# Ledger of designs, part 138: peptides against a protein of PDB entry 9IZ0

Target 1, 345 residues: chain A of PDB entry 9IZ0
Amino acid sequence: ITCLGSNGHTYKQLVKGGNDDLRQDAVMEQVFEQVNGFLRSYRKTSQRNLSMRTYKVIPLALKTGVIEWVQDTIPLGEYLDSAHKVYHPKEWSLSTCRKLIAEKQMEDLETRLKVYDLVCRHYRPVFRHFFLESYADPVQWFTTQTNYARSTAVASVLGHVLGLGDRHGQNILIDKTSGEVIHIDLGIAFEQGKKLPVPECVPFRLTRDVVDGMGITGVEGVFRRCMEFTLETLRREEDSLLSVLEVLRYDPLFSWLISPLRRMKKQKMQLENFNQPESGNITTDASRDPKIQRNNVSGESEAERAILKVRQKLSSTLSVEASVGELIRIAQDPSYLALMFCGWS

## One batch from the design tools (peptide; made by RFdiffusion4, then SolubleMPNN)

Design b2_p16_6_s3 (from b2_p16_6, 11 letters changed)
Fold by OpenDDE base, seed 1:
Structure b2_p16_6_s3 (fold): chain B 345 residues (1-345), chain A 16 residues (1-16)
Amino acid sequence: as target 1 above (345 residues)
Amino acid sequence: EKAEEEARKLLEEAEK
C-alpha cells in the first residue's frame, strides 16, 4: 500500500496479514527506541553512532497492521542465496543443505556436527561480496562495511539481552545504502525461541556469512569493540531498561508467551516457504513436548521471569570483555550451530 | 537430485 502522509510524502507500506502479531513488533521497536536513547547518551556509543535500526509499525488489529516499507533493503537470506549461486555454482544448493540438516534433526550431537561440518565444506560464505560489488569507492566500501559491523554488534547484544528468536536470513534486512542491519518480525522475544519445536540455543546470529561481511578482521575488529561498548551502555542503564520492560508487564496486549499453535506453525511455515518437500518423517511428534508443566503460569509470572533473565544477562559478575568474548564464542560454536533449525541456517 | 544423492553418500561415508 502507498499512503500519503500529512506532510505530502508518499510512504510505501507493507500490510502484513497473518499470524504475526504486529503489536509484538511495535512494542519491541519502542524498546529499541529507548535503548537508542541510552546509546546516544553514552560517549563511547554516541561517538560511533551506535543504534538499533528501527522501523515504524502501525498495528491495525491483533494480527494485522502496516509496516513501513524500508526502502533500498534486501533480506540477508535472499542476497546470500543469490550470491552463493553466482560465486559457488558447483557447491550444494541451500535447499540440499537444509534437507540434510532436517533429515538428521532428531539424531545425536555427533551426527548433527558431522552434517553441519559437511554442509559448511559444500556451502562457503559469500557475504563479503555484498560490499565488494556494491561499493567501487574505497571510502564508501570501508564506511558501509564499518556500519554493517557496528549495527550487527548492537543487534547482537540487544538480541541476546532481550532474547530475540527467529533470527533467520529473511528476518534480517540489509540496507543497501548504509550497510546497516534491520531486524524484523520481533514476535519471538524473551527466549521464547527456546520453546520452538527445535529450540534455539545461540545468543544471536553469528553465522559464517555474518562474519564474512565484517571483512578481513572478522569478529576481532569493529564488531567485538562495538559489542563491548553496547553491553557497557546497557549495564550502565540497567534500571532504565528494566523500567521500560516493567511497563510491558502490565500491557494486556503484549504476549510474553509464544502460543503452542504459533510455535508449531512458525517452523512449519519456514519449511514451506523454503520449498522443502514435507519429508513425511518430520512427524513433529507432539508427544515430545517436554513436560513443561503447563502450570497456569500467569502471563505476569512469565513477564517476571523474562525481566529476571534480562537482569541476569546484564550482570557485572564478568567483565564486559569476558561477557562479549563468551557470547561470540557460543554464537560461533559448531556444537550450538549444528543444533539450530534447518530453516535458520 | 544428483547433488542430494552425492550429499547423502558423503554423509554415509562420514558416519562410518
Scores: peptide ipSAE 0.053, ipTM 0.757, DockQ to the pose 0.041
Fold by OpenDDE base, seed 3:
Structure b2_p16_6_s3 (fold): chain B 345 residues (1-345), chain A 16 residues (1-16)
Amino acid sequence: as target 1 above (345 residues)
Amino acid sequence: EKAEEEARKLLEEAEK
């Protein structure tokens, strides 16, 4: 839908209807706006213009709402698939890589690591080319790559702290103007991704292509430093952040439990990410709902558990540098990446 | 198809 704003500008809006509860996305965007307040108040983050990019979500009814169409963006996964075909036309297709990983999904870690290594050797990173192609001016190139590394660092810390888990390449938009990342479809928060059929094992997405976009310094440049400053800000504002989350504990619009419908949708999306549908009618025999234990945990007990985990992640037991170092290590660990549906790119 | 079959062979060889 296109709406004419009171300012005379035409805004493209995505109306989602169906089984998607946009209230979760709207709540997470509100949390990000509060965090952006903390980042603006703290000198080390404010001087770097650190923020989580947000988008407007207006829930209208149960499973219906309006989402701002983020202009001048591309999904990371769409860019990477297209760029890989251009830069590495002799390497394996994304479909081939997905099939091999899926075929060995039930095998042991050693076998899955062998498959992951093989896929990595036949599917090289390309995301550096986004910046090289899009920005012919060296100052624009440096600025946008810096903005990408900063934006990714903020999103990585927030993703870990708020338990957003792995963000697949269709849920990460790249702003073609700024180089910033925009995370969309925020319906999985507070480590609920660990309850998916393919559990999210990483604190945030830090795959080879995500790192390749940071340029020659990789994680050891702007990214690490901006993660440190972001985490330092969140630790300083722990009580303020926890107070925001305590309001959500009593918000009847927020579900601390994954709705069965969202779970089924995310499960189907994970299966569809493994199985690129060749146009054959895959009759999803919906009959084998794996008895994923209905944790008879009340929504209140899950809210309390989520807040306790946020507090634990903000603990000052380790230095900011040590905590960020461990997060970066875990997010890049092949033992976790080999377990993901797309850990190689 | 051919690349997938080659990939499967390389995987079967790496599992031996």
Scores: peptide ipSAE 0.082, ipTM 0.791, DockQ to the pose 0.041
Fold by OpenDDE base, seed 2:
Structure b2_p16_6_s3 (fold): chain B 345 residues (1-345), chain A 16 residues (1-16)
Amino acid sequence: as target 1 above (345 residues)
Amino acid sequence: EKAEEEARKLLEEAEK
């Protein structure tokens, strides 16, 4: 749909139909807007224009809504698949890598690490080329790569604190104009990603390609410092952030639990992505929801547990530098990445 | 196919 805004600009909008509860995305976007308020209030974050990139979500019904289409974006996974074929045409295909990781999914950690290392040697990082291809001017190249590292740092801290799951390459958009990341499909939060068929074990996505996009410094310099400034801001605003999350405890439309349907859909998508090339047509088949009796008592206990877990992640027991250092270490650890659905890129 | 078979052989050799 194309809508004329009150500012005279024409906006493309995506009508998303199907089993995705856009209310979860809308609530998480509201949390990001509040966090962006905190980031603007502190000199260290404001001076760097640190923000979580947001998009407007208007839920129209239980399974339908209008999403603001972010113009001039590409999914990270779509870019990486295309670029890998160009820069490394003699390496393994993404489908070959996925198949090998899947075949050994039930094996021990040692076997899974051997498979992961083998895949990594035959599927090298390429995401640095996004910036080199898109920006002929060295100043634009440096600016956009800096914006990427900054936005990825904010998203990494906030994604860890809120326990955002399902951070695969199709749920991370790259803005071709600014180099900033935009996270979409926010309906797996508060560590509910650990309840997926392939449990999420990393605090945020920091794969080899995510790091390659940061340039020669990798995680050091801009990314690490921006994570530190973001975490320092969130620790200062802990009570404000917890108050925002407590309002969600009483929202009858918010789900602190992953729905069985969403879990089944993700399971099916994980299984189908082993057998077919990614035709990006997520056909949301309108199969009838069984009436999930929400036991209200389970929702309130899970909200309390989620808020407690956010408070624990904002603890000042460790320095900001030590906390960020440990998060970066865990997010890059092969022992966790080898357990992921796509930990190599 | 050939790349998958080479990859399986390399895995079997790394498991020995």
Scores: peptide ipSAE 0.080, ipTM 0.793, DockQ to the pose 0.039
Fold by OpenDDE base, seed 5:
Structure b2_p16_6_s3 (fold): chain B 345 residues (1-345), chain A 16 residues (1-16)
Amino acid sequence: as target 1 above (345 residues)
Amino acid sequence: EKAEEEARKLLEEAEK
């Protein structure tokens, strides 16, 4: 919808209705605002303006609300598909790559690795071109690429710690002005992504195109260092972060579990993405929600398990450098990426 | 179509 503000400005707003638990998005945005407070309080993170980019979520009811549309953004996946057709017109289409990975989805790891390697050879990274095309000035190019690497580092650490799932290219927006990433659709958190039809096996999205956007240094430049500073800050603020999550444990509107309906929607979107080109108008008919009896006892036990996993991810057992090194390794490991819905780009 | 058939052949060759 388009709203005219009392200030005379026109704002585009996305109305989400039905089964998208906008309360989960609103709660995750509140957690990000608290984390952004921690990042501003520490010299190493504040000097780099490290933040998780947030968007305004106004819940209107239990399952309905208004999301502020982030202006001047593009979905990462939309840019990559368009750019790949321009720069690599002789390579395979995204649809061909998706089909081949899907056809072998039930096969063993060895077969899936062979398919993934073949897809990778026929679908090369292009995301570096976003920065090269958008910025003729070398200073703007360097600044925006740096902002991208910084924002991706913050989002990667937070995504891992909070167990954000469903981090596909349509749920990651690129700000065309700043180069920063904006994560949307936050309703799959606390490792509930492992309960999707295609389980999420990586700690965060660090595909070849996500790395290509970091430029010639890849992960070894700004990205790694900003992950380290972010994780150092979160470890220092562990008790503060856990206290925020404990408040959410008692929020009757927050769901620590992926809803069966959201799981079914994601399953349909995964299946439809196999059969049709991206027609982004999913008018989901308001089919009557079956009264899922929220067993309060199961929700509390899931919240406790989620908080325990957050604490485990913030453990100081390994150095910050070793922990970040392992996360970066796992996120780029072909043995995990070959298991993903779209691990090649 | 042709690219999918070529991809399928390359997969069948890589699976052997």
Scores: peptide ipSAE 0.071, ipTM 0.788, DockQ to the pose 0.040

Design b2_p16_6_s4 (from b2_p16_6, 8 letters changed)
Fold by OpenDDE base, seed 4:
Structure b2_p16_6_s4 (fold): chain B 345 residues (1-345), chain A 16 residues (1-16)
Amino acid sequence: as target 1 above (345 residues)
Amino acid sequence: SSLIEEAERLLKEAKE
């Protein structure tokens, strides 16, 4: 839909209906707005205009809302699929890579590493071309690539600290005007991504294509330094951030747990993305709900665990540089990326 | 060997 704003501007709005609880997205956007306040208050982050790019989410009803459509954006995964076909037309398709990784999902780490390496050799990074294609002016090119590295650094630190899950290429938009990343579909937070059928084992998305977009320096320079400044700000504002999260503990609209419906939807999307031909007669006996032992860990105890885990991630036991160095290392480690649904791009 | 052969099989099936 198109809405007329009170400022006389027309805004495109996406009406999202169905099983997605947009209240969780709205709450996470409010947390990002508070964090953006901290980033603006701290000299090292404010001087670089570091922010998490936000979008407005208006929950209209249970499972229905209006999302502000960010104009001039593209999903990272959509760009990468299109660009890969252009620049590497003789390499494997994204579907082939997905199928191979999936078929070997139950294999040992050594086999999965070999599969990941093979996929990586047959699916090369292309995301540098986004900046080269989109910006003919060298100043605009440099500015947008810098904005990309900065916004990715902020999103990486926040994504790690808040335990944002489901950070696949369709949930990361690129603003074609600014080069900034916009994270969408925030309904998997506080490490609930570890409860997915394919557990998330990286702190944030730092795949080869995410790095290729940073230009010749890769993770070194703008990205690393902006991660350090962001983490330094969050450590400084730990009590303020925890106070914001404590307010959410008492919000009856916020779910600290992944909904069974969202988990099932993600499981289906993972299966459908494999294009397994419908071999007809697998009665997925939906009745074998594995008795997830409902350890009646009250929703309150999950909120407490989540807040404790945020506090642990903000610990000053390691320097900012050491902490960022370790996060970057883990996020790029093939031993973790080989375990992911799509760790190669 | 077997992994490459399987990947080549998958590549063939994805082109058909």
Scores: peptide ipSAE 0.024, ipTM 0.651, DockQ to the pose 0.041
Fold by OpenDDE base, seed 2:
Structure b2_p16_6_s4 (fold): chain B 345 residues (1-345), chain A 16 residues (1-16)
Amino acid sequence: as target 1 above (345 residues)
Amino acid sequence: SSLIEEAERLLKEAKE
């Protein structure tokens, strides 16, 4: 829909309806606004304009809401698929890479690592070209690439701390004007991504293309330092952040668990992305009721466990530098990325 | 290696 603002400007808004609970997105955006308040309060983060890019979410009903349309954006996955065809037309298609990873999904780690390495050699990073193509002025190029590295660092720390899942290339937008990342579809949080059919094993998305967009310094420079400053700020504001999350503990409308329906929908989408569109009526006989072990873990017990995990991630047991170093290491580790649906890009 | 031959087969099938 297009709404006319009181300022006379027209705003595009996306009405999401159907199966996705936008209350989860609205709550996570409120948490991001609080964190943005903390980032503005500390000199180290404020001097760098560190923020999580937010978007307005207005939940209207259980499964319906209005999302502010983020203008001048592109999904990371859409850019990467198009750019890879232009810059590497002799390499493997995304479909070939996906098929090969899928066919070996049940194999041992050694086999999966060999497949991952093979895919990586035949599907090279291209995301640096986004900045090189979009910004002819060297100052604008440097500024936008810096904004990308900064916003990715903030999103990586917050994504880890809050346990954001489902961080595929369609749920990460790139702002074409600023180079900043915008994370959308926040309905998988508090490590519920580990309960997906393909478990999320990395703390955040730091694939080869995500790194290629940072330019010649990769993770070493703006990105690492901005992760450190963000984590330092969150550790200082631990009690404030936990107090915001405790308000959600008592919200009966907030789901600390992935819905069985959303899990099934993601499972189906993962399977459909492995099948080429062979026109075959795969009557998925819906009759295999997976025994949902309803572990009667009360919603309160899941909330308490989620808040405890956030507190553990904010622990000062390791230095900020050591903690960030370990997160970057794990997020780039082939032994984890080879287990992911699309860990090569 | 058998894996490379399989990947080359998949690459051929994905271009057809």
Scores: peptide ipSAE 0.025, ipTM 0.649, DockQ to the pose 0.038
Fold by OpenDDE base, seed 1:
Structure b2_p16_6_s4 (fold): chain B 345 residues (1-345), chain A 16 residues (1-16)
Amino acid sequence: as target 1 above (345 residues)
Amino acid sequence: SSLIEEAERLLKEAKE
């Protein structure tokens, strides 16, 4: 839909209906705006215009709302799928890679590592082509690639600290004008991604294609330095950030837990990506209501645990450089990426 | 060997 703003400008709006709790998105966008305030206050971050890209979310009801349509964006996963077909038409399809990883999901780590390595050899990174295709001017190319690396660094630190889950290629938009990343679907936060049927094992998405977009320096340069400056800023503003999160503890409408419906929807989507149509008679015996151990962990106890984990991630026990170094190592570790639903791209 | 053969099978099935 198109809405007329009070300023006389027309805005394209996406009306989301369904089971997606847009209130979680709206709350996380408010947290990002507060963090952007911290990033603007410090010289090392402000001089680089470091920010988490935000979008306007207007929740209309518990499960419906209007999202500002971010113009001139593309989902990372949509670009990558298209670019892989163009640049590597003889390699494996995304569906083949998904099927192979999925079929071996129940195997041991050694087998899963062999599968991941095989998939990686038959599905090579292409995201560098986004910048090479889109920007004929060398200054625009360098600027947009730099903006991408900076934006990805901020999003990686925030994604780790806030425990953002479900960071697949459809939940990461690329701004075609600036090269910046925009994270969407923020309803899996505070490490609730570890409660998914395929647990999230990485602190943020730093797959081979995410790195390929950083250019010849990869993670070593703009990205690493911008992660360090972002983490340094968040450590300085720890009490301010925790105070923002404590306000959410008392919001009866903010769910610190993944909703059972969202968990079931994500589980079904993960399973439907397993079900290519040929495997017939899995009688979905609907009778296995997985005893969701409603561990009667009050929403307050989960909020307290979430805030404690944020504090632990902001700990100054390790240097900023050591902490960022370890995060980058873990995010690129094949032993974690091989366990992910899509760790190869 | 078996994993490569399976991957080659999957690659064939994905082209059909």
Scores: peptide ipSAE 0.026, ipTM 0.686, DockQ to the pose 0.039
Fold by OpenDDE base, seed 3:
Structure b2_p16_6_s4 (fold): chain B 345 residues (1-345), chain A 16 residues (1-16)
Amino acid sequence: as target 1 above (345 residues)
Amino acid sequence: SSLIEEAERLLKEAKE
């Protein structure tokens, strides 16, 4: 829909209806606004304009709401698929890579690592080209690449701390004007993604293409430093952040449990993304729901466990530098990336 | 099909 704002500006908005509970997305955006307050208050983060890019979510009813249409954006996955066809037309298609990873999903780690390495050799990173082709002015190029590395660093720390899952290339938008990343579809938080059929094993998305967008310094430049400053700010504001999350513990609208419908939808999306249908009627007999033992964990017990995990991730037991170093290592580890749906790009 | 079959062959040969 298109709405006329009270300011006379016309806003495009996406009306989501059906099975998506936008209340979780709206709550996570409110958490990001609070975190952005902390980032603005702290000199090291404020001086760098570090923020999580947010979008407006207005839940209207159960499973219906309006989301802000973020103008001048492209999904990361859409850009990467298009750019890969242009820059590497002799390499494997995304569908070939996905199929090969899917066919070997049930194999041992050693086999999955060999498959991942083979896919990586036949599907090279291209995301650096986004900055090179979009920004002819060297100052704009440097600024946008810096903004990308900064926004990715903030999103990576928040993604880890808040346990944001489902960070695939369609859930990450790139702002074509600023180079900043915008995370959308925040329906999986507090490590609920680890309970999916394809478990999320990495703390955040730091694939080869995500790194290629950082330019020649990769993770060792602006990205690492901005992760460190962001984590330092969150550790300093731990009590404030935990107080915000404790309010959500008592919010009857916030589900600490992934809804069965959302779980099924995300499970189906994971399986359908593996199986790009060739046009054949694969009746996915959805009847083999593996009896994921619904541990009848009360929503309160899951909230308490989630808050405890956030506190543990903010622990000062390791230095900020050591903690960020380990997170970057794990997020780039082939042993985890080979287990992902799309860990190569 | 052929690239996947070739990749599967190469992966099999790399297990042997």
Scores: peptide ipSAE 0.026, ipTM 0.640, DockQ to the pose 0.040

